# Peptides against a protein of PDB entry 2QAS, part 107

Target 1, 120 residues: chain A of PDB entry 2QAS
Amino acid sequence: PPEDLMQYEAMAQDALRGVVKAALKKAAAPGGLPEPHHLYITFKTKAAGVSGPQDLLSKYPDEMTIVLQHQYWDLAPGETFFSVTLKFGGQPKRLSVPYAALTRFYDPSVQFALQFSAPE

## One batch from the design tools (peptide; made by RFdiffusion4, then SolubleMPNN)

Design b2_p26_6_s1 (from b2_p26_6, 14 letters changed)
Fold by OpenDDE base, seed 4:
Structure b2_p26_6_s1 (fold): chain B 120 residues (1-120), chain A 26 residues (1-26)
Amino acid sequence: as target 1 above (120 residues)
Amino acid sequence: SLIEELKEKGEKALAEQLAGSSTARP
């Protein structure tokens, strides 16, 4: 196959990461996501910029999936990363995830799925 | 399938997040 000097796939994936950002911004808005929408977000835990409790991240050495449905707090979708508080073992944990670290995004309510090639 | 895998991972993650929690997002 011919060479792609434009790197279209990379550009497309970057654009699609924007969908996740936009979705999270909707989720962070007053009232949250319109029911029954909720989000399954998978990311590389060792990607640059990922931050969270060391014990939690250690449990997921490669990828981790988090769910934003009803049990999430202080969702803050920034321009390059988002942060959110979730509970694990009944304890609130703050996670900060760059959009570039995302590998999958899924909304079960409408079966909308996205896949990304994230750097390690 | 991919969808089935995503669903399974999410449901498992959800269960883990809900375990020990009794309060919903305000």
Scores: peptide ipSAE 0.458, ipTM 0.807, DockQ to the pose 0.611
Fold by OpenDDE base, seed 5:
Structure b2_p26_6_s1 (fold): chain B 120 residues (1-120), chain A 26 residues (1-26)
Amino acid sequence: as target 1 above (120 residues)
Amino acid sequence: SLIEELKEKGEKALAEQLAGSSTARP
């Protein structure tokens, strides 16, 4: 097939990652997400830029899914990555995830789903 | 299907976060 010098596929994927960023910004706003919206976010734990407690990330050698519904704090959606505090074992843990590390995004309330390519 | 897989992953993650425990996905 003809060579795509524009790399449209990559552009489209980046645009879709923008949807996740926008959704997280809504979630970070006062009052959080409008009910019943909530987010299931999956990412590659070994992707560049992913940061969090070693004891937590070590449990997920490939991917990890986090849920943003009622039990999340200090959600900070930046331009290239977002950070959030979630509880595991009853203890708050801080995670930082680049949008480029995302592989899945889902909002069960309206069955909206997205999938992305991320580095192995 | 994609939807079924996403729901499964999310529900498991939610349960882990709420229960105060976390385990690796099979």
Scores: peptide ipSAE 0.453, ipTM 0.798, DockQ to the pose 0.275; fails the geometry check
Fold by OpenDDE base, seed 1:
Structure b2_p26_6_s1 (fold): chain B 120 residues (1-120), chain A 26 residues (1-26)
Amino acid sequence: as target 1 above (120 residues)
Amino acid sequence: SLIEELKEKGEKALAEQLAGSSTARP
């Protein structure tokens, strides 16, 4: 078949990542997500741009899933990455995750799921 | 299924984030 020089699959993936970004922006807006919506976000911890406490990231050498439901703070969804404060072991931890690092997105309330190709 | 896997991972993550803390988001 003809060679795709437009990289349509990649463009489609980026568009879908845009859904996550939009969802996070809604979550960060006043009032937060409309109940009962909440987000399960999975990302490659070693992807470029991912940052957070070393001890925490070391615990998840491949992928990590975070939940944005009742306990998340200072969610800041930027254009290329988002940052958020979550608690682990009762201690607040700041994570910064590029959208490009995402591998899965899920909203259990409506069973909406997305999966992405992320850097290894 | 994919949905079942996502639910499982999320529920596990939620448990980890809630462990040791009872403070809710404002």
Scores: peptide ipSAE 0.455, ipTM 0.806, DockQ to the pose 0.663
Fold by OpenDDE base, seed 3:
Structure b2_p26_6_s1 (fold): chain B 120 residues (1-120), chain A 26 residues (1-26)
Amino acid sequence: as target 1 above (120 residues)
Amino acid sequence: SLIEELKEKGEKALAEQLAGSSTARP
């Protein structure tokens, strides 16, 4: 087979990560996501750049899924990572997740799903 | 399937985020 010197597959994967970034920017805008849209985001907890409370991350040694629906605060979607405050056990926890750490993205309202190859 | 797996993970995560008191400790 011919050799792909353009690395199109990698470009496509990056573009798909861009969808997540764009969705999060919509979620962070005034008014939030249009109902009934909400997001399930799964990421590798040990990926480079992932940060959060150690006690929380310790509960998820491989992957963690977070939900952005009604209970999320200070969502800040940057260019390379996003951060968000969520509650666990009633306590607010701040998480920072690089888009490169993502493994799954899902919007149940329209059954839109994406999956990514994340570093192990 | 992928959809079923995603749904399961999300619903579990949602339950965890909603569990406990809605009030935060100082």
Scores: peptide ipSAE 0.461, ipTM 0.812, DockQ to the pose 0.533

Design b2_p26_6_s2 (from b2_p26_6, 12 letters changed)
Fold by OpenDDE base, seed 4:
Structure b2_p26_6_s2 (fold): chain B 120 residues (1-120), chain A 26 residues (1-26)
Amino acid sequence: as target 1 above (120 residues)
Amino acid sequence: SLIEELQRKGDEALAEQLAGSDLTRP
């Protein structure tokens, strides 16, 4: 097959990462996501830029999935990463995740799914 | 299937996040 010198797949991946960013910005807006929309986000915990409680990241050495539905606080979707506070064991934990670290994005309400190639 | 896997992982994550929490509390 012919060689793709345009790197269309990479461009498409970046565009799709934009969907995640946009979705998170909607979630962060007053009122949050329109029901019944909610987000399942999976990312590589060891990817550059990922930060959070050591105990939590140790529990998920490879990938971790977080859910933005019922309880999440201070969601801050930046241009290159987003941060959010979630509860684990009843305790609030702050996570910061670069969009580049994402491997999967899913909205169960409409079964919308995206997969990404993330750094190892 | 992929969808089933995504749903499962998410449901498990949700359970982890809700454990020890009161759903009646915002």
Scores: peptide ipSAE 0.513, ipTM 0.832, DockQ to the pose 0.599
Fold by OpenDDE base, seed 2:
Structure b2_p26_6_s2 (fold): chain B 120 residues (1-120), chain A 26 residues (1-26)
Amino acid sequence: as target 1 above (120 residues)
Amino acid sequence: SLIEELQRKGDEALAEQLAGSDLTRP
């Protein structure tokens, strides 16, 4: 088959990561996500740019899933990464996740799912 | 299925995030 010198697949993947970014920006807006929408986000914990509490990241050596639904604070969706505060064991923890580290995105309310290849 | 896996992992994550929390608290 002919070579794809345009690398359309990679371009499409980047565009789809943009969907996640856009969704997070909606979530960060006043009023949050329109009910019943909520987000399940999975990422590689050892990917470049991922940061958070050592104890938490150590607990999830490969991938971690976070949920943005009932309790999340200071969601800050940047252009290349987002940060958010979530509670674990009743304690707030700050996570910073590059969009490039994402492996899965899911909105259960409408069963919308995306999968990504993330670098280690 | 993929959807079932995503739902399960998310539910587990949600439970962990809610553990030790009071949802009735503002």
Scores: peptide ipSAE 0.516, ipTM 0.834, DockQ to the pose 0.577
Fold by OpenDDE base, seed 1:
Structure b2_p26_6_s2 (fold): chain B 120 residues (1-120), chain A 26 residues (1-26)
Amino acid sequence: as target 1 above (120 residues)
Amino acid sequence: SLIEELQRKGDEALAEQLAGSDLTRP
């Protein structure tokens, strides 16, 4: 088959990552997500640009899933990455995750799921 | 299924984030 020099699959992936970014922006807006929507986000912890407490990231050497539902603070969805404060062990921790590091996105309320190819 | 896996991993993550926390308190 002919070689795809347009990299359509990559473009499609980026478009879908845009859905996550848009969803997070809705979550960060006044009033937050409309109930009962909430987000399960999975990402590669060793991907470039991922940052957070060393002990937390060390606990998840491959992938980590975070939930934006009951308790999340200072959600800041940027253009290339988002940051958010979550509690682990009762302590607030700040995470910064590039959209490119995402591997899965899920909204249980409507069972909407997305999967992505992320850097190893 | 994929949905079941996503739900499970999310539920586990949620449990971890909520451990030691009060849902009634922001």
Scores: peptide ipSAE 0.509, ipTM 0.834, DockQ to the pose 0.595
Fold by OpenDDE base, seed 5:
Structure b2_p26_6_s2 (fold): chain B 120 residues (1-120), chain A 26 residues (1-26)
Amino acid sequence: as target 1 above (120 residues)
Amino acid sequence: SLIEELQRKGDEALAEQLAGSDLTRP
């Protein structure tokens, strides 16, 4: 097939990642997400820019899924990455995840799903 | 299916995040 010099696939991926960013910004706004919406977010833990407690990330050598529903704090959706505090073992942990590291996004309330290609 | 996989992984993650929490607390 002809070479795609426009890189449409990459543009499409970026556009879809934009949906996640927008959703997180809605979640971070006063009042949070409108019930019953909640988010299941999966990302590559070894992707560039991902940061968090070593013990936590070591537990998930490939991918990790986080849920934004009942307990999450200080959600800060930036332009290139988002950060959020979640509890694991009853202890608060801060995670920073670039949108480029995302592999899956899902809202169970309406069964809306997205998949992304992320660096291995 | 994809939906089933997404739901399962999310449910597992949720369970881990809720471990040690008391959802019955007023």
Scores: peptide ipSAE 0.515, ipTM 0.833, DockQ to the pose 0.490

Design b2_p26_6_s3 (from b2_p26_6, 14 letters changed)
Fold by OpenDDE base, seed 1:
Structure b2_p26_6_s3 (fold): chain B 120 residues (1-120), chain A 26 residues (1-26)
Amino acid sequence: as target 1 above (120 residues)
Amino acid sequence: SLIEEMRKKGEEALAEQLAGSDTTRP
């Protein structure tokens, strides 16, 4: 078959990542997500641009899943990455995750799921 | 399935984020 020089699959993946970004922007808006919507987000912890407490990231050498439901603060969905404060061990921790690092997205309320190819 | 896997991982993550004496306090 002919070689895809348009990289359509990559464009499709990027478009789907846009769904996550849009969802996070809805979550960050006044009033937050409409109940009962909440988000499960999985990302590669060693992907370029991922940042957070060293001890936390070390605990998850491959992938990490975070939940944005009731206990999340200062959600800031940027254009290329988002940052959010979550509690681990009772302590608030700030995470910064590029959308490109995402591997899975899930909203349990409607069982909506997305899967992405992310850097190893 | 993907949904089942994410449900499980999410529930585990949620439990971790809520673990602690005052992790559920806003």
Scores: peptide ipSAE 0.531, ipTM 0.835, DockQ to the pose 0.627
Fold by OpenDDE base, seed 3:
Structure b2_p26_6_s3 (fold): chain B 120 residues (1-120), chain A 26 residues (1-26)
Amino acid sequence: as target 1 above (120 residues)
Amino acid sequence: SLIEEMRKKGEEALAEQLAGSDTTRP
């Protein structure tokens, strides 16, 4: 088959990652997500650009799932990564996750799911 | 399925976060 010089598959995957970014931007807007929408986000914890507490990331050396429903703070969805504060062990902890590190996205309220191939 | 897996892992993560625990590994 002919060589795809456009790299359409990569563009398509990037577009789908854009859905996550857009959803997070909605979540970060005043008033948050329209209920009952909420987000399950899975990412590779060792992917380039992922940052957070060492003890937390060490507990999940491969992938980690976080939930953005009600108990999240200072959600900041940038163009290449998002950051958010969540509570673990009752203590607030900051995570920074590049969109490229995402492997799964799910909104249980409408059963909308996406999956991605992420570099480690 | 992907949906079933995410539902399960998300619910676990949610419970852990609400309880002040760490999120779940998928």
Scores: peptide ipSAE 0.530, ipTM 0.821, DockQ to the pose 0.342; fails the geometry check
Fold by OpenDDE base, seed 4:
Formats: sequence, C-alpha cells, structure tokens
Structure b2_p26_6_s3 (fold): chain B 120 residues (1-120), chain A 26 residues (1-26)
Amino acid sequence: as target 1 above (120 residues)
Amino acid sequence: SLIEEMRKKGEEALAEQLAGSDTTRP
C-alpha cells in the first residue's frame, strides 16, 4: 500500500484529543457537565508528564481509568494536560495527565467513545 | 467491545473512587 506522508491518522487523533480537552473544559466551567453526562478517561500511567500519588500509580502500572461524574475537584484543563483531584480511599489525590497520554475516552450517558494511541 | 470494556472499567473505577477504605494497596 502507498505510504502516507501526510500522517493523516496522527492528525485525526490530535483532532479527537481536542474533543477530550473541550469536554473537560466544559466540565470545569461553572455548573459542570450537563446531566447526565460524565466522563470515563483511561491513560497510560507511565507516559511522560503523568503525575500523581506514588501508591496510586503503583497500583496501575500500565493504564488507569478515572471517572469524572460527581466527586471531582479543582479540574484544570490546560492546553496540553489536565489536572484534577479525586478521592481514593476517602483521601483526595491530585492527578496530572497530558492529553497525549490518553488511550480511551467514554461518556456512558450517550455511549460516546474514543480510542487513542498513546506512548509506552 | 470497546463500549463494554469502558463501561466495565469505568464502573470499577467509580467504585474505587467512592470507596471509603483504601483500595490502592498493592
């Protein structure tokens, strides 16, 4: 097959990552996401730029899924990464995740799903 | 399917985030 020198697949994935960023920005806005929308986000925990509690990241050495529904705080969606506080074991934990680290995105309310190729 | 997998993983993640006890132990 002919070689794609345009890297269309990468362009498409970047565009789709933009959907996640936009969704998170909506979630971070006053009032949050319109009900019943909520987000399931999966990312590579060892990807460059990912940061969080050592114990939590140790539990998920490859991929981790987080849920942004009701119990999330200080969601800060930047241009290249987002950060958010979630509770684990009743304790608030701060996570910082580059959009490039994402592997899956899902909104159960409308069954909208995206899948991405992320670095190891 | 992708949908089924994400649903399952999300529900599991949600349960962990809502749990009162520490579920991050190795």
Scores: peptide ipSAE 0.537, ipTM 0.836, DockQ to the pose 0.365
Fold by OpenDDE base, seed 2:
Structure b2_p26_6_s3 (fold): chain B 120 residues (1-120), chain A 26 residues (1-26)
Amino acid sequence: as target 1 above (120 residues)
Amino acid sequence: SLIEEMRKKGEEALAEQLAGSDTTRP
């Protein structure tokens, strides 16, 4: 078959990562997500640019799923990464996750799912 | 399926995030 010199698949993947970014920006806007929308986000914890508490990341050496529904704070969706505060064991923890580290995205309310290949 | 897996993992993650904290909606 002919070679895809345009690398359309990679371009499409980048565009789909943009969906996650856009969704997070909606979540960060005043009023948050329109109910009942909420987000399940899975990412590679050892991917470049991922940062957070050592104890938390050590607990999830490969992938971690976080939920943005009701209890999340200071969601900051940047252009290349987002950061958010979530509670674990009743304590707030700050996570910073590049969009490139994402492996899965899911909104249970409408069963919308995306899957990505993420670098180690 | 992907959806089933994500639903399960999300529910587990949500439970972990709620454990030991106020579960009321802010």
Scores: peptide ipSAE 0.538, ipTM 0.838, DockQ to the pose 0.578

Design b2_p26_6_s4 (from b2_p26_6, 13 letters changed)
Fold by OpenDDE base, seed 4:
Structure b2_p26_6_s4 (fold): chain B 120 residues (1-120), chain A 26 residues (1-26)
Amino acid sequence: as target 1 above (120 residues)
Amino acid sequence: SLIEEAQKKGEEALAEQLAGSTLERP
Protein backbone atom coordinates (compact mmCIF):
# COMPACT_ATOMS: atom_id res chain seq x y z
CA PRO B 1 0.00 0.00 0.00
CA PRO B 2 1.05 3.61 -0.45
CA GLU B 3 3.27 5.13 2.21
CA ASP B 4 1.50 7.48 4.60
CA LEU B 5 3.85 10.38 5.11
CA MET B 6 1.20 12.30 7.02
CA GLN B 7 1.03 9.72 9.82
CA TYR B 8 -2.72 9.98 9.98
CA GLU B 9 -3.11 7.08 12.38
CA ALA B 10 -0.88 8.76 14.94
CA MET B 11 -2.80 11.99 14.55
CA ALA B 12 -6.06 10.14 15.06
CA GLN B 13 -4.79 8.42 18.18
CA ASP B 14 -3.62 11.71 19.62
CA ALA B 15 -7.05 13.13 19.01
CA LEU B 16 -8.64 10.12 20.65
CA ARG B 17 -6.50 10.62 23.73
CA GLY B 18 -8.54 13.76 24.09
CA VAL B 19 -11.60 11.59 24.58
CA VAL B 20 -9.99 10.03 27.62
CA LYS B 21 -9.08 13.41 29.04
CA ALA B 22 -12.59 14.68 28.47
CA ALA B 23 -14.12 11.60 30.05
CA LEU B 24 -11.92 11.99 33.11
CA LYS B 25 -12.87 15.62 33.41
CA LYS B 26 -16.50 14.56 33.43
CA ALA B 27 -15.69 12.00 36.09
CA ALA B 28 -13.97 14.65 38.20
CA ALA B 29 -16.88 17.07 37.97
CA PRO B 30 -19.39 17.29 40.81
CA GLY B 31 -21.59 14.25 40.83
CA GLY B 32 -19.09 12.16 38.95
CA LEU B 33 -19.89 10.08 35.92
CA PRO B 34 -23.52 9.62 35.01
CA GLU B 35 -24.67 6.18 36.00
CA PRO B 36 -23.95 3.53 34.88
CA HIS B 37 -20.76 4.80 33.26
CA HIS B 38 -17.44 3.74 34.73
CA LEU B 39 -13.94 3.52 33.37
CA TYR B 40 -11.30 0.85 32.92
CA ILE B 41 -7.99 2.53 32.13
CA THR B 42 -4.84 0.67 31.15
CA PHE B 43 -1.39 2.25 30.98
CA LYS B 44 2.27 1.38 30.67
CA THR B 45 3.69 1.54 34.17
CA LYS B 46 7.22 2.28 32.98
CA ALA B 47 6.25 5.13 30.70
CA ALA B 48 7.83 8.49 31.36
CA GLY B 49 5.86 10.52 33.87
CA VAL B 50 4.06 7.61 35.50
CA SER B 51 4.23 7.97 39.25
CA GLY B 52 2.94 5.86 42.09
CA PRO B 53 3.90 3.54 44.93
CA GLN B 54 6.91 1.49 44.00
CA ASP B 55 5.49 -1.71 45.41
CA LEU B 56 2.37 -1.31 43.31
CA LEU B 57 4.21 -0.43 40.13
CA SER B 58 6.62 -3.30 40.70
CA LYS B 59 3.67 -5.66 40.77
CA TYR B 60 2.78 -4.46 37.28
CA PRO B 61 6.07 -4.16 35.40
CA ASP B 62 4.47 -3.78 31.97
CA GLU B 63 0.98 -2.36 32.17
CA MET B 64 -1.69 -1.87 34.76
CA THR B 65 -5.43 -1.44 34.64
CA ILE B 66 -7.22 0.80 37.08
CA VAL B 67 -10.93 1.13 37.55
CA LEU B 68 -12.80 4.31 38.22
CA GLN B 69 -15.96 2.96 39.76
CA HIS B 70 -17.35 3.04 43.30
CA GLN B 71 -14.14 4.00 45.07
CA TYR B 72 -11.84 6.67 43.74
CA TRP B 73 -10.81 9.97 45.26
CA ASP B 74 -9.28 13.28 44.30
CA LEU B 75 -9.41 12.64 40.58
CA ALA B 76 -7.45 15.46 39.01
CA PRO B 77 -7.40 15.42 35.23
CA GLY B 78 -4.72 17.80 34.05
CA GLU B 79 -3.79 18.73 30.54
CA THR B 80 -1.01 16.19 30.09
CA PHE B 81 -1.67 13.74 32.91
CA PHE B 82 -4.27 12.79 35.46
CA SER B 83 -3.88 11.76 39.06
CA VAL B 84 -6.21 9.76 41.23
CA THR B 85 -6.33 8.05 44.59
CA LEU B 86 -7.40 4.42 44.64
CA LYS B 87 -7.35 1.75 47.30
CA PHE B 88 -5.20 -1.33 47.13
CA GLY B 89 -5.30 -3.71 50.04
CA GLY B 90 -7.50 -1.21 51.74
CA GLN B 91 -4.80 1.43 51.56
CA PRO B 92 -5.13 4.63 49.56
CA LYS B 93 -2.52 5.02 46.84
CA ARG B 94 -1.94 8.03 44.62
CA LEU B 95 -1.25 7.44 40.94
CA SER B 96 -0.20 9.95 38.33
CA VAL B 97 -0.54 8.86 34.72
CA PRO B 98 0.28 10.82 31.57
CA TYR B 99 -2.30 10.42 28.85
CA ALA B 100 0.56 9.42 26.57
CA ALA B 101 1.10 6.33 28.73
CA LEU B 102 -2.37 4.97 28.07
CA THR B 103 -2.78 1.77 26.12
CA ARG B 104 -6.48 1.15 26.57
CA PHE B 105 -9.62 2.93 27.65
CA TYR B 106 -12.88 1.10 28.17
CA ASP B 107 -16.33 1.94 29.45
CA PRO B 108 -18.12 -1.36 30.06
CA SER B 109 -21.49 0.31 30.42
CA VAL B 110 -21.64 1.08 26.72
CA GLN B 111 -18.79 -1.14 25.57
CA PHE B 112 -16.82 1.82 24.30
CA ALA B 113 -13.19 0.94 23.77
CA LEU B 114 -10.08 2.78 22.64
CA GLN B 115 -6.68 1.27 22.14
CA PHE B 116 -3.42 3.19 21.92
CA SER B 117 0.20 2.52 21.24
CA ALA B 118 2.13 3.91 24.16
CA PRO B 119 5.81 4.63 24.70
CA GLU B 120 7.89 2.51 27.02
CA SER A 1 -11.08 -9.88 21.45
CA LEU A 2 -10.31 -6.36 22.56
CA ILE A 3 -13.60 -6.02 24.38
CA GLU A 4 -13.32 -9.37 26.08
CA GLU A 5 -9.79 -8.67 27.23
CA ALA A 6 -10.71 -5.21 28.44
CA GLN A 7 -13.63 -6.59 30.39
CA LYS A 8 -11.54 -9.30 31.97
CA LYS A 9 -8.70 -7.03 32.99
CA GLY A 10 -11.08 -4.45 34.34
CA GLU A 11 -12.93 -6.95 36.45
CA GLU A 12 -9.66 -8.21 37.85
CA ALA A 13 -8.56 -4.69 38.63
CA LEU A 14 -11.87 -3.88 40.25
CA ALA A 15 -11.62 -6.92 42.48
CA GLU A 16 -8.15 -5.89 43.57
CA GLN A 17 -9.22 -2.35 44.34
CA LEU A 18 -12.18 -3.60 46.35
CA ALA A 19 -10.16 -6.11 48.33
CA GLY A 20 -10.21 -5.14 51.97
CA SER A 21 -13.27 -2.99 51.43
CA THR A 22 -16.74 -3.51 52.80
CA LEU A 23 -18.09 -2.74 49.36
CA GLU A 24 -18.86 -5.91 47.49
CA ARG A 25 -18.16 -6.24 43.82
CA PRO A 26 -21.34 -5.89 41.77
Scores: peptide ipSAE 0.549, ipTM 0.847, DockQ to the pose 0.456
Fold by OpenDDE base, seed 1:
Structure b2_p26_6_s4 (fold): chain B 120 residues (1-120), chain A 26 residues (1-26)
Amino acid sequence: as target 1 above (120 residues)
Amino acid sequence: SLIEEAQKKGEEALAEQLAGSTLERP
């Protein structure tokens, strides 16, 4: 078959990343996510643009999964990245994650899953 | 499977985020 010089697969992946962004924007809106929806988000911790406490990120040298369900604060879904405050060890921590760093998105309530290839 | 792995990792992450708090996972 001929070469795909358009890189359609990558375009499709980027489009699907838009689903995550849209979902996060719904979560950040007044009232939050409609129950019972909640989000499991996995990302490469060493990907460019990922930011957070060094001790926390060091604990996850490859990937980290965060959950937006019971306790999350100041969720700010931007156009290229989102930031959110979560508790670890009972202490609030701020994370900033580019959508490009995502490797998996999952909503257990409806078993909706997306998988992505992310640069490290 | 992808779903099974996602569910497992998510539940582990949730437990970690709730650890040290008064909120229990339902």
Scores: peptide ipSAE 0.545, ipTM 0.851, DockQ to the pose 0.457
Fold by OpenDDE base, seed 3:
Structure b2_p26_6_s4 (fold): chain B 120 residues (1-120), chain A 26 residues (1-26)
Amino acid sequence: as target 1 above (120 residues)
Amino acid sequence: SLIEEAQKKGEEALAEQLAGSTLERP
C-alpha cells in the first residue's frame, strides 16, 4: 500500500483529543457543563507530564479514571494539559494531566465515548 | 465493550471521589 506522508491517523487522533479539550473548556466556563452532562476521563498515571499526589497515583499504577460531575474545582484546561482539583477521602487533591496521556473519554449522559492510544 | 467499561470505571471513580465528602452519591 502507498505510504501515508500526511500522517492522517495522527491528525485524526489529535482531532479527537481536541474534543476532550473543547469539552473541558466548556466545563471550565462559567456555569459549567449543561445538565446532565458530566465527564469520565481515564489516563495513564505514569505517562509523561502527569502530576499529582504520589500516594494517589501509586494507588493507580496503570490507569486512573476521574469524574467531573458533582465535585471539581479550579478546572484549568490548557492547550497541552488540564489541571483540576478533586476530593479523595474528603481531601482536595490537584491533578495535572496532559491530553496525550488520555486513554478514554466518556459522557454517560449521552453515551459518548472516545478511546485513545497513550504513551507509556 | 468500551461503553460498559467506561461506565463501570466511572461509577467506581465517582464513588471514591464522593467517599468522605459532604455530598452523597445520587
Scores: peptide ipSAE 0.552, ipTM 0.851, DockQ to the pose 0.497
Fold by OpenDDE base, seed 5:
Structure b2_p26_6_s4 (fold): chain B 120 residues (1-120), chain A 26 residues (1-26)
Amino acid sequence: as target 1 above (120 residues)
Amino acid sequence: SLIEEAQKKGEEALAEQLAGSTLERP
């Protein structure tokens, strides 16, 4: 087949990553997500730009899933990455995740799912 | 399937985040 010089697939993937960014911005807005919406977000822990406690990230050598439902704080969805504070073992931990590191997005309340490829 | 895997991993993650909190699942 002819070579796609427009790189439509990449553009489509970037557009879909935009859905995640938009959803997180809604979550960060006053009042948070409209009930019963909540988010399951999966990302490559070794992807460039991923930041967080080393002990936590070391526990997940490939991918890590985080849940944004009730117990999350200071969600800050930027243009290229988002950061959020979650509790693990009762201790608050700050994570910073580039949208490019995402591999899966899921909202169980409406069974909406997106899958992405991330750099290895 | 994608949905099944997402649901499973999400529930596992939720349990991890809730452990040690007042919302901890027994």
Scores: peptide ipSAE 0.539, ipTM 0.846, DockQ to the pose 0.431

Design b2_p26_7_s1 (from b2_p26_7, 9 letters changed)
Fold by OpenDDE base, seed 2:
Structure b2_p26_7_s1 (fold): chain B 120 residues (1-120), chain A 26 residues (1-26)
Amino acid sequence: as target 1 above (120 residues)
Amino acid sequence: APPDQDELAKAAKKLEPEFEANAIVA
């Protein structure tokens, strides 16, 4: 098959990652996400730029899924990464995740799903 | 009280078939 010198797949992934960023910006706006929308976000915990409590990341050596529903605080969607405070075992913990580290994005309310290839 | 991430992550596993059926893959 012919070689893709345009790297369309990579460009498509970047465009789709933009959807995640836009969705998070909507979630961070006053009033949060419109009901019944909520987000399941999966990412590679060892990807460059991922940061959070050592005890938490140690429990998930490969991938981790966080859910933006009911309880999430100080969601800050930047241009290259987002940060958010979530409760684990009743304890609030801050996570910072680059969009490039994402492997899955899902909104069950409308069954909108995205799958990405993330750095190993 | 609203569920913590631990409970929500558990629920996520149950959505695996649904995710796979609808996922857009670049």
Scores: peptide ipSAE 0.532, ipTM 0.922, DockQ to the pose 0.739
Fold by OpenDDE base, seed 3:
Structure b2_p26_7_s1 (fold): chain B 120 residues (1-120), chain A 26 residues (1-26)
Amino acid sequence: as target 1 above (120 residues)
Amino acid sequence: APPDQDELAKAAKKLEPEFEANAIVA
């Protein structure tokens, strides 16, 4: 089969990751996400750049899903990663996740779903 | 008393079939 020298698959992946970044920027804006929109974000916890409490990350050795709904604070969507404070067991914890570490993105309110290939 | 991430994560598992049916894959 023909060899793809353009690397279209990689470009498509980057474009889709851009959707997540844009969505998070909307969520971080004053007023947050318009109801009933809420986001389920899954990522590889051992991916380069992932940062958070050791005890929390140890509990999820492979993948972890966080949900931006009801409670989330100081959401900061950067250019290469985003950080957010979420409550686990009643305690606020800060997580930093590179977009490259994402494997899934889902908004149940409109059934919009994205699947990504992330480094092992 | 809003649900914590621990509870929300459990709910996420029930959305697996729905996610698979709608996922855009590059």
Scores: peptide ipSAE 0.533, ipTM 0.921, DockQ to the pose 0.742
Fold by OpenDDE base, seed 1:
Structure b2_p26_7_s1 (fold): chain B 120 residues (1-120), chain A 26 residues (1-26)
Amino acid sequence: as target 1 above (120 residues)
Amino acid sequence: APPDQDELAKAAKKLEPEFEANAIVA
């Protein structure tokens, strides 16, 4: 088959990652996500740009799933990454995740799901 | 009190079949 020098697959992935960014921006807006929407976000913990408490990330050597439901604070969806404060074991912790590190995005309320290929 | 991430993440496993059935693979 002919060689794809345009890297369309990568372009498509970036476009779909844009959906996640847009969704997070909606979640960060006043009032938060409209009920019953909530988000499950999975990402590679060792991907470049991922940051958070070392003790927390060490528990997840490969992937980690965070859920934006019930409790999430200071959600800041930037252009290349988002940061959010979530409670783990009763303790609030800040995580910063590049959109490029995402492997899954899911909103059970409408069964909207996205799967991405992220750097190992 | 609302469940913490530790609990919510566990619940995510139950959604695996549903996710796989609806996922748009990029």
Scores: peptide ipSAE 0.532, ipTM 0.921, DockQ to the pose 0.724
Fold by OpenDDE base, seed 5:
Structure b2_p26_7_s1 (fold): chain B 120 residues (1-120), chain A 26 residues (1-26)
Amino acid sequence: as target 1 above (120 residues)
Amino acid sequence: APPDQDELAKAAKKLEPEFEANAIVA
């Protein structure tokens, strides 16, 4: 097949990652997500830019899924990454995840799902 | 108290078939 010099696949990936960013910005707004919306976000834990407690990340050598529902604090959706505080085993922990590290995004309330390719 | 991430992550596994059926893949 002809060489794609436009790199449409990459552009499409970036566009869809923009949906996640927009959704997180809505989640970060006062009042949080409108019920019954809630988000399941999966990302590569060893991707560049991923930051969090070592004891937590060490439990997930490949991917980790976090859920924005019930309890989440200080959600800060930046332009290239988002950070959020979540409870693991009753303890609040801060995570910073670049959008480029995402592999899945899902909102079960409306069955909206996105799948991405992320660096290994 | 509402469930922690540990509990929610377990629930996520049950949604695997549903996710695959609806996922937009680029």
Scores: peptide ipSAE 0.529, ipTM 0.920, DockQ to the pose 0.723

